Peptides against a protein of PDB entry 4HTP. Designs and how they scored, part 81

Target 1, 231 residues: chain A of PDB entry 4HTP
Amino acid sequence: SQTVASHVPFADLCSTLERIQKSKGRAEKIRHFREFLDSWRKFHDALHKNHKDVTDSFYPAMRLILPQLERERMAYGIKETMLAKLYIELLNLPRDGKDALKLLNYRTPTGTHGDAGDFAMIAYFVLKPRCLQKGSLTIQQVNDLLDSIASNNSAKRKDLIKKSLLQLITQSSALEQKWLIRMIIKDLKLGVSQQTIFSVFHNDAAELHNVTTDLEKVCRQLHDPSVGLSD

## One batch from the design tools (peptide; made by RFdiffusion4, then SolubleMPNN)

Design b2_p16_3_s3 (from b2_p16_3, 5 letters changed)
Fold by OpenDDE base, seed 4:
Structure b2_p16_3_s3 (fold): chain B 231 residues (1-231), chain A 16 residues (1-16)
Amino acid sequence: as target 1 above (231 residues)
Amino acid sequence: SPVVQRFEEKIAEIEA
């Protein structure tokens, strides 16, 4: 089916998240999120102008922005250690080399950037000089691959997990991978609360989520910011 | 922003 997510580059979401993270004030963080959301909604309206009752919504993006609220797909079964080993293999890093050790010992401060304990940032700096500069994945494609990973984890098919993960990695820039890692680990470090994200999305979003715990339902029912729960 | 610009371009393409 035709979805907004099939047209939006994953890179654009990542760029937005990067701007949010780098912003110091709550208001500035909110602005960046709002601009992306408003653009998404406008595109949705244009894309579905002649189609009523579509199920398409902001959900594909929202579930990546609030990955800790994911309930549709099961656990990925991926930890930092697994990713570290994968990157060492993929990038053919010397096992005793500085970069391999940084990935494996990401919790130990090794640099001046204050990135200790943030695996995604450690990975970013390792990846930046080694991977493609521009990714090619859409938000839908990223979600499809993440669905595959979760499904294969449930099925205990580690080989297929690796396959899907490699597809994500090889088609993503360093910046995109930084955020992808954070999505998988379910810690974006945006500096803005879940409540704020919901508040910006829709005035009734937090309430509906508290009752249903269904992020897709929240995004679908409250797609229009002018239409409330009681309408 | 470049992100917003890309959305606008896509909308323009649909509406053309």
Scores: peptide ipSAE 0.719, ipTM 0.969, DockQ to the pose 0.936
Fold by OpenDDE base, seed 3:
Structure b2_p16_3_s3 (fold): chain B 231 residues (1-231), chain A 16 residues (1-16)
Amino acid sequence: as target 1 above (231 residues)
Amino acid sequence: SPVVQRFEEKIAEIEA
């Protein structure tokens, strides 16, 4: 069946997240998120106009925006050091070279950007001159690949984990990879709280999540901002 | 916003 996530480029989510991160004030951050969310809901209504009672919701995006609340897929088993080594291999970086060392020693910056401790930003600058300028993945495809990684981690299939990671990387721009890394590591650094995200999504979202701890239920039950929990 | 515009274009295609 058709889903909104199958039509939305992952690049568009990343662009939105980038705008949120760069915004100075809470109000501006909220505006960017609201614009994306409202557009998503409008598209949902159009896409499913002749199909009532669909299970489709904002969940595919929400679980990437609030990855620390993910409960459906198991752990990825991926850390910064693993990604660093993968990039060194994939990009054929000299192991004792400047860029390889930046990735491996991301906690101690040598550059002028002040990105110490932010692996995703370090990776971004290494990747920017070396990868695609535009990615090709949809939000659904990203989630499918992340599901594969989690499943294969549980099954201890390291080779298949690598395969899925390579697909993510080779089909993504540097900016998309920056955000993908943050999603995997579960730290987006948006500068807006979880509570704010929920409050913008729906007035009852925080309450429902506090009870259920289920992001999909939150997104499905509160898909319509005008329909509350008591309705 | 280019992102919003792409959504609007897709909606327009569905409604046409």
Scores: peptide ipSAE 0.718, ipTM 0.969, DockQ to the pose 0.932
Fold by OpenDDE base, seed 1:
Structure b2_p16_3_s3 (fold): chain B 231 residues (1-231), chain A 16 residues (1-16)
Amino acid sequence: as target 1 above (231 residues)
Amino acid sequence: SPVVQRFEEKIAEIEA
């Protein structure tokens, strides 16, 4: 069955996240998130207008926005060091070169940017002159690849993990990869709290999540902002 | 925003 996530470019989510991150005030951050969410819901209604018993929801996006709350997907087994080595290999960077060293020593970079400790930002600047300008992945495809990584990690199939990672990387812009890295590491640095995200999503979202710890259930049951838990 | 616009365009395509 068709889902909203199968139609939404991952780039569009990343652009939204980038806007949220760059916004200084809480209100502006909320506005960007709300615009994306409202658009998603409107598209959902249009896409599923004549379909009953739809299980589709904001979950595919929400699990990327709040990756620390992911419970369906197992651990990726991926850390910054692994990604650094992967990028060095993929980009054929000289191992003793400046860019390779930046990736490996991301916690104490000597670069012009104040990005110390933020691997995703370090990676972004290394990738920007070397990657596609626009990615081709949908949110659904990103989740599928992430599912593959988690599954193969559980099965200890390192070669297949690398394959899926390469697919993600080669089909993503530098900006998309920045956010993908943050999703994998589970630290988006948006500057808005989990509570704020839930509050904007639905008034009862935080409560339902506190009880169920099931992000998908929260997204499905509270898909309509006008329908509460008690309704 | 361009993102919102793309959503709107997709909706319009469905409704056409």
Scores: peptide ipSAE 0.721, ipTM 0.969, DockQ to the pose 0.931
Fold by OpenDDE base, seed 5:
Structure b2_p16_3_s3 (fold): chain B 231 residues (1-231), chain A 16 residues (1-16)
Amino acid sequence: as target 1 above (231 residues)
Amino acid sequence: SPVVQRFEEKIAEIEA
């Protein structure tokens, strides 16, 4: 079946997240999220115009925006140290070189940028001059690869985990990888609360999530912002 | 925004 997520570039989600993060005020952050959400809903209506009973929703994007609320996908088993080693190998970085050491010792303050402890930002600067300028993955493809990683982690298939990670990395820009890392580590640092995201999505979203703890159900049941929980 | 524009373009393609 057709899904909105199969048509939306992962780069567009990352660009939106980048704008949200860089915005100083709450109102501006909300505006960027709302513009993306409204566009998604409009596209959904057009895509599914002749199909009223579809299971498609904002869930594929929402689970990447609020990765700490993920309950369907099991643990990835991926930490910053694993990613550091993978990047060193993939990029053929000298082990004693500046960039390799930055990735391995990302917690140590280096310079004036204040990026200490943020592995994703450290990785971004290492990747920017070395990777694709534009990624090729859709939101659906990213979720499929993340599903594969979680499944293979459960099955203890390390080789297949590496394969899926390589697909994600080689098909993504530095900016996309920064956000992908944050999604995997489950810390986006957007500067907006979970409550704000839910409130913008739907007035009843926070309440329904508090009762069900099911992010997919929230996205499906409250897909239409004009239709309430009691309607 | 370029993101919104790409959505609009895709909608236009569906409606054509």
Scores: peptide ipSAE 0.719, ipTM 0.969, DockQ to the pose 0.935

Design b2_p16_3_s4 (from b2_p16_3, 5 letters changed)
Fold by OpenDDE base, seed 1:
Structure b2_p16_3_s4 (fold): chain B 231 residues (1-231), chain A 16 residues (1-16)
Amino acid sequence: as target 1 above (231 residues)
Amino acid sequence: SPVVQRFEELIAELEA
């Protein structure tokens, strides 16, 4: 069946995350998240207005926003160094060039942006002048590709891992790749806590997650903010 | 926001 995630561009999630990250105050960060969430729920209602008992929920987005809570997907087996090497290859960067060295030595860059230790930011600035201005992937497609990566990692199919990564990269803008990297590495640096995300999502979300540790169940059971655990 | 507007457009397309 159709899902909300199959319609929502990954770019829109990334744009929201970017706004959250750039926001200084908690309230502003919450506002950006709430706007995305509320819009998602509204679209869900419209999409499924004639269908009962759907399993569709905010889970496809939530698992990207809180990737550290992912339990369905196995480990990617991807680290910053691997991504650095991949980008050097993909972008045909001179290996002894400034940009290649920035990626490889991301923890101690000599650049002007002060992004030491943040690989995703280093990558962003390398990618910005070289990549698509707008990506083409939906949230569902991103999750499908990430599933593929995890599955192939488990199966030790390195070539297929690379294939899926290349598809993600070539179909994404620099900004989208920044956030994709952070999702893979499982560190979004949003400046807002997990508890805050849950509290905005649903009053009972933190409690249900604490009991079940099942992010999908949390998203599905508490899809309606007005319906609590006891209802 | 542009994101919210795009969601509204998606809804509108669905209902058309």
Scores: peptide ipSAE 0.669, ipTM 0.959, DockQ to the pose 0.847
Fold by OpenDDE base, seed 4:
Structure b2_p16_3_s4 (fold): chain B 231 residues (1-231), chain A 16 residues (1-16)
Amino acid sequence: as target 1 above (231 residues)
Amino acid sequence: SPVVQRFEELIAELEA
C-alpha cells in the first residue's frame, strides 16, 4: 500500500534536521520541525483521501528523528569504528592518510571546526568532496535498509550488513550520510529535547509514549492533532 | 521552505 514515506525524499528530512540543528533558539527549531510535520500530515490526507482506517502515520519519520526510542528493529551492531573502516575502504583512502586518520581518531581534535567527538561531522567533511550531490532514497527506502541491517545483525551476517550499508552510502549525499550516521548511532544533536518533539507532534504524545513506549502507536493514535487520547 | 514546496508538489501530483 502507498505510504507517505514512500514519496518523501530522505534528503528532505535531512534538510529539515540540518535547519533544526543550525537554529539557535528553541522557537526556530520548533518551527522547522512543525513545518515538516504539517506538510507530512497534509500529504497524508491527500494520499489517503479515498481510504479510511489506514495504518500509515508519521512513524517512519519519527523513528528516524527519535532513534533512541526505536523498539521495533533490533540493534544495528554498528559503531563509529566500523563506519570509519568502511569509509576508508569504500573511498579508497590511504590508511595512514589524513582523512583516514580523521575518521579513526574522530575523538581527537584535529581541525578548527570543533567537531571532536562527532563522528558524523568528521565523516561529512571527508565525504563532501567525494560523494553524490543529491541522494535518491526515500524515507521508506532508508527504513527498509535499516531494517535489513538490524535483521542481518541479529543473524550475524556481517557481509550482508556491509551490503546494505553500502547501498545506503552510495545512494546518499554527504549531508544525508551525516544524518544517517547520527540516526544509526542514535544521537542527532538537534538541540531540542524529546519532550519538545512530542509536544509539537501532539499534546498527548509524551503521555502516551510514557505509558506504551511504542512510538508507532503514538504516531498512529495521535496522527490527528485535534483528536486526543480520550476521544 | 523548499521542503514545504516539495510537499506541495507531491500533493499536486496526486490531484492531477
Scores: peptide ipSAE 0.670, ipTM 0.960, DockQ to the pose 0.898
Fold by OpenDDE base, seed 5:
Structure b2_p16_3_s4 (fold): chain B 231 residues (1-231), chain A 16 residues (1-16)
Amino acid sequence: as target 1 above (231 residues)
Amino acid sequence: SPVVQRFEELIAELEA
């Protein structure tokens, strides 16, 4: 079946997240999220114009924006050290070189940039001169690959995990990989609370999530911002 | 924004 996520580039979500992170004020952060959400809903209405009873919703994007609330997908089994080693291998970085050491020792302060402890930012600067300028993945494809990683982690298929990770990496820009890493580690550092995200999505979203703890149900039942939970 | 514009382009493609 057709989904909005199958049409929306992952790069567009990442660009939105980047704008949110760079914005200083709460109002500006909300504006960027709202623009993406409203555009998503508008496209949904156009895509499903002749099919009113669809299960498609904002869930594919929401689960990447609030990855700590993920309950459908099992654990990835991926840590920063694993990613560091993978990047060193993939990029053929000298093991004793500056960039390899930055990835492996990402917790150590490096100058005045304040990126210590943020592996995604360290990776971004290493990847920027080495990766594609534009990625090719849709939001659905990213979720499919993440599903594969989680499933193969459960099945202890390390080779297949690596395969899916390589596909993610080779088809993503440095900026997209920065956000992908944060999604996997489940810490986006947006500077906006979960409550704010829910409030912008729908007035009843926080309440429904508190009761169900089911992010997909929240996105499906409250897809229309004008239709309340009690309606 | 460029993101909004791309969504508009996606909608236009559906209606063409």
Scores: peptide ipSAE 0.669, ipTM 0.959, DockQ to the pose 0.898
Fold by OpenDDE base, seed 3:
Structure b2_p16_3_s4 (fold): chain B 231 residues (1-231), chain A 16 residues (1-16)
Amino acid sequence: as target 1 above (231 residues)
Amino acid sequence: SPVVQRFEELIAELEA
């Protein structure tokens, strides 16, 4: 079946997240999120115009925006050190070189950007001159690959985990990988709270999530901002 | 916004 996520480039989500992060005030951050969300809902209505009672919702995007609330997908089993080693291998970086050491020792400040402790930012600058300028993945494809990683982690298939990771990163720009890393590590550093995200999504979203702890249910039941929990 | 514009283009493609 057709889904909104199958049409929306992952790059567009990342661009939105980047704008949110760079925005100084809460109001501006909210505006960027709202623009993406409203556009998503509008496209949903157009895509499903002739199909009522679909299960499609904002969930594919929401679970990437609030990865700490993921409950459907099992643990990835991926940490910064694993990603560092993977990048060193993939990019054929000298192991004793500056870039490799930046990735491995990401907690120690080595540059002027002040990105110590933020692995995703350090990775971004290493990747920027070495990766695609534009990615090719949709949000659905990203989620499919992340599902594969989680499933294979559960099955202890490290080789297949690596395969899926390689598919993700080889089809992504440096900026997309920055955000992908943050999604995997589950820390987006947007500067806007979970409560704010829920409030913008739907007035009843926080309440429903508090009761169900089910992000998909929240997105599906509260897909229409004008229809409340009591309706 | 380029993102909003792309969504509008996607919608237009569906309606064409």
Scores: peptide ipSAE 0.664, ipTM 0.959, DockQ to the pose 0.917

Design b2_p16_4_s1 (from b2_p16_4, 8 letters changed)
Fold by OpenDDE base, seed 5:
Structure b2_p16_4_s1 (fold): chain B 231 residues (1-231), chain A 16 residues (1-16)
Amino acid sequence: as target 1 above (231 residues)
Amino acid sequence: SAADELLARLLAELEA
């Protein structure tokens, strides 16, 4: 069966996250998230207009927005150092060059941008002049590749992990890769709390998650904002 | 809004 996630470009999620991050106030951050969510729900209704009993939900997006709550896929086994080395190799960066050193020494930035310790931002600036302007991946495809990485990490198949990472990288813009890195490292730096995200999604979402710790169940059971837990 | 544009594009893809 078709899912909303199979139609929504990963770029659109990343653009939303970028807008949230750049927004100064809580209200503006909430607005950007709500607009994305509302569009998702409207598309869901259109996509599934003839199917009343579907398991499709906001879960594919929610698990990328709240990656620290991921319970379905296991650890990726990916660190910033691994990504740095991969980028140096993929982009054929001189090892003693400025960009390679920025990636490897991301914790001690020499620049004025205050990006100290944020590998994703450092990577973004290195990638911006070198990568595609627009990515080609859907949210579903990103999740499939991330599932593959986690599975292969568990199986200790390093070559297959690299293959999936290369697919993600080569099919993503610099902006998409910034957010992808943050999803993998499980720190989005949105400036909005988990509680706020749940509250915008559904009034009962935080409560249900506190009881079940199952993000998919939360998204599925509380798909309709007008239907509560007691209903 | 950006969200409205996304929705419009996605809906157009369903009709194609």
Scores: peptide ipSAE 0.123, ipTM 0.796, DockQ to the pose 0.868
Fold by OpenDDE base, seed 1:
Structure b2_p16_4_s1 (fold): chain B 231 residues (1-231), chain A 16 residues (1-16)
Amino acid sequence: as target 1 above (231 residues)
Amino acid sequence: SAADELLARLLAELEA
């Protein structure tokens, strides 16, 4: 079935997240999220104009925005050290070179940017001069690849995990990869709370999630901001 | 806004 996520570029989600992160105030952060969400809902209505009974929802995006709440997908088994090694290999970085060492020693401040401890930011700067300017993946494709990674991790198929990771990396810009890393590590550093995200999504979202712990159910049942949980 | 541009682009794709 056709989904909104199959049409929305992953780059657009990442650019939204970037704007949220860069915004200083809560209100501005909320505005950026709301604008993305509203556009998503409007597109949903247009896409499904002739089909009222659809299971499509904001869930594909929400699970990337709130990766800590993921319950459908199993663990990736991926840590920063694994990604560091992968990037060194993929980018053919000299092992004793500056960039390789930055990735491996991401917890230690080595530069003026103050990005110590944030692997995604360190990776971004390494990737920026080396990666494509524009990615090609949709949100759906990203989720499919992440599903593959989780499944193969469960099956202990390391080579297939690497394959999916390489596909993600080679089809993504540096900015997209920064956010992808944060999604995998489950720390977006947006500067807004889970509660805030839920409150913007729907007034009843936090409550429903607290009861069900099912993010997909929350997104489906509360897809329409005007329709409450009790309705 | 960037979101509006996205929507416009996506809607255009549906009409094509």
Scores: peptide ipSAE 0.140, ipTM 0.806, DockQ to the pose 0.940
Fold by OpenDDE base, seed 2:
Order: sequence, then structure tokens, then C-alpha cells
Structure b2_p16_4_s1 (fold): chain B 231 residues (1-231), chain A 16 residues (1-16)
Amino acid sequence: as target 1 above (231 residues)
Amino acid sequence: SAADELLARLLAELEA
């Protein structure tokens, strides 16, 4: 079935997240999120103009924005060390080289940028001169690959996990990979709370999530910001 | 805005 997520480039979500992170004030952060959300809803209405009662919603994006609330996918089984090793292999980095050591020792403050402890930022700077300028993945494709990783982790198929990770990496820019890493590790560092994200999405979103703990239900039932839980 | 540009592009693709 045709979904909004199958049309929206992952790069556009990442650029929005980047703008949110770089914004200093709460109001500006909210504005960037709201603009993305409003565009999503408008596109939804256009895409589904002739189709009533679709199950499509903001859920594919929301589960990437609030990855700590993910309950549909099982654990990825991926940590920073695994990603470091993968990048060293993929980029053919010398094992004793500066970049390889930065990735492996990401917790040690050796860098001039003050990014100690943030693996995604360290990876970004290593990737920036080596990766494509623009990725080719949609939000749907990213979610499909993440689903594959989680499923194969449960099945203990390490080779298939690596295959899906390689597809994600080779089809993504450095900026997209920065955010993808943060999604996998479940720490986006946006500087805005979960409650704020829910409040911008819908006035009743926080309440519904507190009761159901089901992010998809929240996104589906509260797709229209003008229709409340009591309507 | 960047979001508006995205929307315009996506809508154009649907008409194509």
C-alpha cells in the first residue's frame, strides 16, 4: 500500500532533526518540528484524497524521532563498538590510524571538537569527506532495513544484519548516518523533551501514550490535530 | 521553508 513514508526522503527528516538540534531556543526547535509535521499531514491528505479510512499515519517518522518508545521492533543488538568495527572495515581505515582510533575510543576526549562520548558526531566527521552528498533512502526503506536488522538479531543471523547495515550506510550521506546511528542507539540529543514532541503533534497525544504505550495508535488515532479523543 | 519545498516536490511527483 502507498504510504507517505514511501515518498519522503530520509534526508529530509535528518535535515529537520539537524535544524532542531542546532536551534538554541525551545520555540525555534518546536517550529522546525511543526513545519515538518504540517508538511507530512498536507501530503497525507493529497496522497489519500480518494481513499478513506487508511491506516497510514505519522508513525513511520515518529518511531524514528522517539526511538526509545519503539515497541514493535525487537532489539537491534547493535552498539557503538560494532559500528566502529564496521566503519573501519567498510572505509578501509588503517587499524592503528587516527580515524579508526577515534571511532574505537569515542568515549575518550581526544578531539578538538568536544564531541567526546558522542559516537554519532565522531562518525560524522570521519564520514563527511568519504560519503555521498545525498542519500537515496526513503523513511519507509529505512524502517524496512531496521526491521530486518531487529528480526535477524532475534534469529542470530549476523551476516544478514551486516548486509542490512551496509545497505543503510552505502545509501546514506554522512549527515543521514549521524542521525541513523542516534536512532539505533536511541539517543537523538535534540534538546527537546518527549512531552514537547507529543504536545506539538496533538494535545491529547501524551495522555493517549501514557495509557496505551502504543506509538502507532497515538499517531493513527490522533492523526487529525482538530479531532480529540473525546470526539 | 525547507518543509514547504519538500511538500511542493512531493506533490509534483504525484501529478507526474
Scores: peptide ipSAE 0.177, ipTM 0.826, DockQ to the pose 0.887
Fold by OpenDDE base, seed 4:
Structure b2_p16_4_s1 (fold): chain B 231 residues (1-231), chain A 16 residues (1-16)
Amino acid sequence: as target 1 above (231 residues)
Amino acid sequence: SAADELLARLLAELEA
């Protein structure tokens, strides 16, 4: 069946997240998220106008925005050091070179940007001059690849994990990879709380999540902002 | 807004 996530480019989510991160005020951060969400809901209505009782929801995006709350997908088994090594290999970076060392020693401040400890930002600057400018993945495709990684991690198939990671990397811009890394590491650094995200999504979202701990149920049951839990 | 542009683009895809 058709889903909104199968149509929405991953780049558009990343652009939204970037705008949220760059915004200083809570209100501005909320605005960017709300606009994306509203557009998603409108597209959902258009996509499913002739199909009632669909299970499609904001869940594919929400689980990337709140990756700490992921319960369906098992652990990736991916850390910054693994990604660093992968990038060094993929980009054919000299092991003793500046960029390789930046990736490996990401906790040590080496630049003026104050990005120490933020592997995703360090990776971004390494990737920016070396990768494609526009990605080609949809949100659904990203989730499919992440599902594959988690499944293969559980099965201890390291080669297949690498394969899926390479597919993600080679089809993503530097900006998209920055956010993808943060999703995998489960730290988006948006500057907005989980509670705020839920509150913007639906007034009852936080409560329902507290009871169910099921992000998909939250997104599905509270898809319509005008329909509450008690209705 | 950027979100509006996204929606417009996505809706156009449905019509195509």
Scores: peptide ipSAE 0.152, ipTM 0.815, DockQ to the pose 0.927

